# Peptides against a protein of PDB entry 7QUU, part 2

Target 1, 43 residues: chain A of PDB entry 7QUU
Amino acid sequence: DAVEPSVEKEYKKIISFRDTVFEGKHQQFLVPNNVRLKFLRDR

## One batch from the design tools (peptide; aimed at target 1 D1 R43)

Design b2_p25_8_s3 (made by RFdiffusion4, then SolubleMPNN; from b2_p25_8, 15 letters changed)
Fold by OpenDDE base, seed 1:
Structure b2_p25_8_s3 (fold): chain B 43 residues (1-43), chain A 25 residues (1-25)
Amino acid sequence: as target 1 above (43 residues)
Amino acid sequence: LLEELKKLREKREKEKEEKEKKEKE
C-alpha cells in the first residue's frame, strides 16, 4: 500500500521524536496525536 | 508515549551499564 507522502512526512517526524527521546536530546517536538496513534497501531 | 519512551531509554541505559560492568570484570 502506497502511504500518502503527507502521512510519510508525519511518520518521519514521529520516528525523529522517538530517536531524540532515546538519545536523551528530546526538545519539545509537536507530533500530531492522530498520526502518533495511527503509527502505533500500524507498527 | 513520551514517558514510555523515557522508561524504555532508562531500561536500555541500565542494560548497557550492566554489559559494560561485565566486560570490565
Scores: peptide ipSAE 0.044, ipTM 0.432, DockQ to the pose 0.000
OpenDDE base, seeds 2, 3, 4, 5: peptide ipSAE 0.047, 0.052, 0.050, 0.040; ipTM 0.440, 0.440, 0.432, 0.421; seeds 2, 3, 4, 5 fail the geometry check

## One batch from the design tools (peptide; aimed at target 1 V7 K13 F39)

Design b2_p28_3_s1 (made by RFdiffusion4, then SolubleMPNN; its pose is not in this set)
Fold by OpenDDE base, seed 1:
Structure b2_p28_3_s1 (fold): chain B 43 residues (1-43), chain A 28 residues (1-28)
Amino acid sequence: as target 1 above (43 residues)
Amino acid sequence: MIKSVDEIVEYLAKKFKISKSRAKKLLF
């Protein structure tokens, strides 16, 4: 099934934000090391 | 400052107006 464009856009937006958070681009976030390591492994 | 996984999930849920469950599924 083709993912509706609105759902796909929302998904991509959230994933993009997740990546910036876990890469440490947001000073308001202190990402725990275990979460960061999982992110790097799963990328 | 956001410093825990649950706080990250909660922040995303509020920011994108989605449930905490959906936010968690998209994050991890």
Scores: peptide ipSAE 0.500, ipTM 0.867, DockQ to the pose 0.462
OpenDDE base, seeds 2, 3, 4, 5: peptide ipSAE 0.497, 0.495, 0.497, 0.493; ipTM 0.867, 0.866, 0.866, 0.865

Design b2_p28_3_s3 (made by RFdiffusion4, then SolubleMPNN; its pose is not in this set)
Fold by OpenDDE base, seed 5:
Structure b2_p28_3_s3 (fold): chain B 43 residues (1-43), chain A 28 residues (1-28)
Amino acid sequence: as target 1 above (43 residues)
Amino acid sequence: PIKSVDEIIEYYAKKNKISKEKARKLLF
């Protein structure tokens, strides 16, 4: 019923990146490719 | 706990106060 642990790990990386770089600011930002969820990139 | 990809998008959109479409483009 939960997403795979690998997906959750990548999600946590995205959230961590957001929080570290932008501190909840609403400015436009681009998540780096190494932080984005990999399972959709190859589809 | 996050159960689906859509829940990831919804959570991220809510937390950043952005549209789901913008969240989708940032996450993927």
Scores: peptide ipSAE 0.067, ipTM 0.532, DockQ to the pose 0.061
OpenDDE base, seeds 1, 2, 3, 4: peptide ipSAE 0.055, 0.044, 0.063, 0.064; ipTM 0.487, 0.476, 0.515, 0.518

Design b2_p28_5 (made by RFdiffusion4)
Pose (drawn by RFdiffusion4):
Structure b2_p28_5 (pose): chain A 43 residues (1-43), chain P 28 residues (1-28)
Amino acid sequence: as target 1 above (43 residues)
Amino acid sequence: EEEEEEEEEEELWEEIEEKEEELEEEAK
């Protein structure tokens, strides 16, 4: 499963969701310091 | 108070991970 057909589809849904959280204005999720580093450093 | 804040941040992180998993299942 190293690179499936799923990849781009996964990217568009997941990048847009993660990008909103990278602004931290996500309607469902307000992200503080630790969460900010977790997202950025891991991925 | 600091420990409680960390625990809340961990729970929030787990909810974000579950949402990412849902999005991955939908994409598949």

Design b2_p28_8 (made by RFdiffusion4)
Pose (drawn by RFdiffusion4):
Structure b2_p28_8 (pose): chain A 43 residues (1-43), chain P 28 residues (1-28)
Amino acid sequence: as target 1 above (43 residues)
Amino acid sequence: EEEEEEEEEEEEEKVEERLEELKEEIEE
């Protein structure tokens, strides 16, 4: 499963969701310091 | 045609699992 047909579909839904959290204004999720580093450093 | 529909459904399920895993990482 190294690069499936799923990749771009996954990217569009996941990138938009992650980018909103990267702003930290996510309606469902308010993100502090530790979470900020976790997202940025891992991915 | 039926096999193509089953493959599309499996792709959607994988995308939903990866979104759930991302939400769990946020909650942790």

## One batch from the design tools (peptide; made by RFdiffusion4; aimed at target 1 F39)

Design b2_p29_1
Pose (drawn by RFdiffusion4):
Parts: structure tokens; C-alpha cells; sequence
Structure b2_p29_1 (pose): chain A 43 residues (1-43), chain P 29 residues (1-29)
């Protein structure tokens, strides 16, 4: 499963979600310091 | 003091949920 057909569909949904959290204004999730580093350093 | 403690617990739950959702997204990738 190294690169499926799913990749771009996963990306559009995950990128937009993640990018909103990268601003930390996510309606469902307010992200502090530790979460900021976790997102950025891992991915 | 009790309301502040409840707000802190809610914030911690939200942080855990955001981490768990992030882990799910990382597994999908």
C-alpha cells in the first residue's frame, strides 16, 4: 500500500483538515504548543 | 476554582482528541 489510488483523495481531505488545525482555528479542535510541534515535526 | 478545573479538563480532552485524530490521519497516509 505504498501509494494507493487513495492518496490524492486522502490528501485533499487530510490537508485541508490539517491546514485548518495548523492555523489552530479548527472549529472542533483548538491546538496548543505541544500539538503544534507534533503535527509539524512528524509529518 | 472548580469551574477553572473543569475548563482545564475540557482543554486536555480536546488536546487528546486532536492527537488521536492526527494519529488516525497519519495511519491513512
Amino acid sequence: as target 1 above (43 residues)
Amino acid sequence: EEEEEEEEEEEEEEEEEALEKFEELMEEL

## One batch from the design tools (peptide; aimed at target 1 E4 V7)

Design b2_p30_2 (made by RFdiffusion4)
Pose (drawn by RFdiffusion4):
Structure b2_p30_2 (pose): chain A 43 residues (1-43), chain P 30 residues (1-30)
Amino acid sequence: as target 1 above (43 residues)
Amino acid sequence: TLSAEEIREEFEEWLEFLEEEKEEEEEEEE
């Protein structure tokens, strides 16, 4: 499963979701310091 | 470019971590 047909579809949905959280204004999730570093360092 | 499986696992782990963090914030508010 290294690179499936799913990749771009997964990216568009995950990137937009993540990018909103990268601003931390996500309606469902308010993200603090530790979460910020977790998102950025891992991925 | 990483695998779809790895991308899905990372995303699921992030969602679980966000849910846990949100629960902790709600407990602090209570």

Design b2_p30_4 (made by RFdiffusion4; failed a check: too like the target's own chain)
Pose (drawn by RFdiffusion4):
Structure b2_p30_4 (pose): chain A 43 residues (1-43), chain P 30 residues (1-30)
Amino acid sequence: as target 1 above (43 residues)
Amino acid sequence: IISFRDTVFEGKHQQFLVPNNVRLKFLRDR
């Protein structure tokens, strides 16, 4: 499963979700310092 | 043709390494 047909469909949903959390204004999730580094460093 | 294509579907073809767009081209056209 290294690069499936799923990849772009995954990316569009995930990327938008993650990018909103990268601003930290996510309606469901308010993200502090540790979460900010976790997102950026891992991915 | 089919055995060659199915090897390409596994992405383990000795002469052809296939990315995502190539995988979708094969699945959509056939």

Design b2_p30_6 (made by RFdiffusion4)
Pose (drawn by RFdiffusion4):
Structure b2_p30_6 (pose): chain A 43 residues (1-43), chain P 30 residues (1-30)
Amino acid sequence: as target 1 above (43 residues)
Amino acid sequence: EELEEKMEELEEEEEEEEEEEEEEEEEEEE
């Protein structure tokens, strides 16, 4: 499963979700310091 | 990480495919 057909579909949904959280204005999720670093360092 | 790696591999595959298509077009023109 290294690179499936799923990749772009997964990217568009996830990347938009993640990018909103990268601004931290996510309606469902307000992200503080530790979460900021977790998202950026891991991925 | 895993998603980024998959995106990089997908981009590489797409580039290879585009190169192959270009080569085929050149051969047809020749």

Design b2_p30_6_s1 (made by RFdiffusion4, then SolubleMPNN; from b2_p30_6, 14 letters changed)
Fold by OpenDDE base, seed 5:
Structure b2_p30_6_s1 (fold): chain B 43 residues (1-43), chain A 30 residues (1-30)
Amino acid sequence: as target 1 above (43 residues)
Amino acid sequence: KELEEKLKKKKEEEEKKRKEEEEEKKKKEE
């Protein structure tokens, strides 16, 4: 199943946010707060 | 919540390393 290129870009931002939270790097990701908080609740 | 547990373990390890480095600095100033 080919993931739409828009959904793949959002998924890459969510992974980069995850990895930065674990590295303790305070990078401001341009990920909406609702998506960030949902991802952190589900894991 | 596997993500929350991994984040907690990393913060605890970083706090231990910081305390050990501070104790080593105190021993070099005596």
Scores: peptide ipSAE 0.015, ipTM 0.295, DockQ to the pose 0.057
OpenDDE base, seeds 1, 2, 3, 4: peptide ipSAE 0.016, 0.016, 0.019, 0.016; ipTM 0.303, 0.286, 0.299, 0.308; seeds 1, 2, 3, 4 fail the geometry check

Design b2_p30_6_s3 (made by RFdiffusion4, then SolubleMPNN; from b2_p30_6, 15 letters changed)
Fold by OpenDDE base, seed 4:
Structure b2_p30_6_s3 (fold): chain B 43 residues (1-43), chain A 30 residues (1-30)
Amino acid sequence: as target 1 above (43 residues)
Amino acid sequence: KKLEERLKKLEEKKEEEKKKEEEKEKKEKE
């Protein structure tokens, strides 16, 4: 399925945001463990 | 859990596609 290039860009942003906030992989900012958005992980 | 599983499956597919593309590019240069 050709995912529209707009939808693929949004998914890339969501993944990068998840990895930054939950794992800190991108180290764009120091995310304290208490500020990690658990509600996105639990859904 | 459902969103995390969907996002994980999407990431795993992209990493697999990237590895397949890198493997094809290596085989084309040999």
Scores: peptide ipSAE 0.032, ipTM 0.428, DockQ to the pose 0.166
OpenDDE base, seeds 1, 2, 3, 5: peptide ipSAE 0.026, 0.025, 0.022, 0.024; ipTM 0.416, 0.425, 0.413, 0.420; seeds 1, 2, 3 fail the geometry check

Design b2_p30_7_s2 (made by RFdiffusion4, then SolubleMPNN; its pose is not in this set)
Fold by OpenDDE base, seed 4:
Structure b2_p30_7_s2 (fold): chain B 43 residues (1-43), chain A 30 residues (1-30)
Amino acid sequence: as target 1 above (43 residues)
Amino acid sequence: NEAYERKKKEEEERKREEEEEERRRKEEEE
């Protein structure tokens, strides 16, 4: 099954975001507030 | 971020263990 090019772009963004978070390199303006609040609780 | 770094480390450790088990299985089949 060929994944639509739109869906592949979204998966690449999600993976890149996850890796940036795990490396601690995420900037406050790149992280949605709901996700930021999770990271602050799970420190 | 320590819990996310810990989860990343655990995922990488599991992946290394799976790759080692796969290597061992190939060496036993040769």
Scores: peptide ipSAE 0.032, ipTM 0.392, DockQ to the pose 0.025
OpenDDE base, seeds 1, 2, 3, 5: peptide ipSAE 0.027, 0.032, 0.027, 0.031; ipTM 0.385, 0.357, 0.366, 0.354; seeds 1, 2, 3, 5 fail the geometry check

Design b2_p30_7_s3 (made by RFdiffusion4, then SolubleMPNN; its pose is not in this set)
Fold by OpenDDE base, seed 4:
Structure b2_p30_7_s3 (fold): chain B 43 residues (1-43), chain A 30 residues (1-30)
Amino acid sequence: as target 1 above (43 residues)
Amino acid sequence: NKLYEEYLREKKREEEEKRRREEEERREKE
């Protein structure tokens, strides 16, 4: 199933936040690529 | 997920700060 455009938009904001606030230190955070935001909430 | 929890905490702080600025700007115009 395609990820809904709303979910993809929120995912891009979370990734932008990671890359801006945690410059190079984001490796301590489990961020699955191309995963539904449900899996980001559940982890 | 620790990143998602930090993101939600930061978004809440940004929304609270935005609301305070909008309330201050409203009081300065009255």
Scores: peptide ipSAE 0.130, ipTM 0.583, DockQ to the pose 0.019; fails the geometry check
OpenDDE base, seeds 1, 2, 3, 5: peptide ipSAE 0.129, 0.128, 0.128, 0.129; ipTM 0.579, 0.580, 0.576, 0.575; seeds 1, 2, 3, 5 fail the geometry check

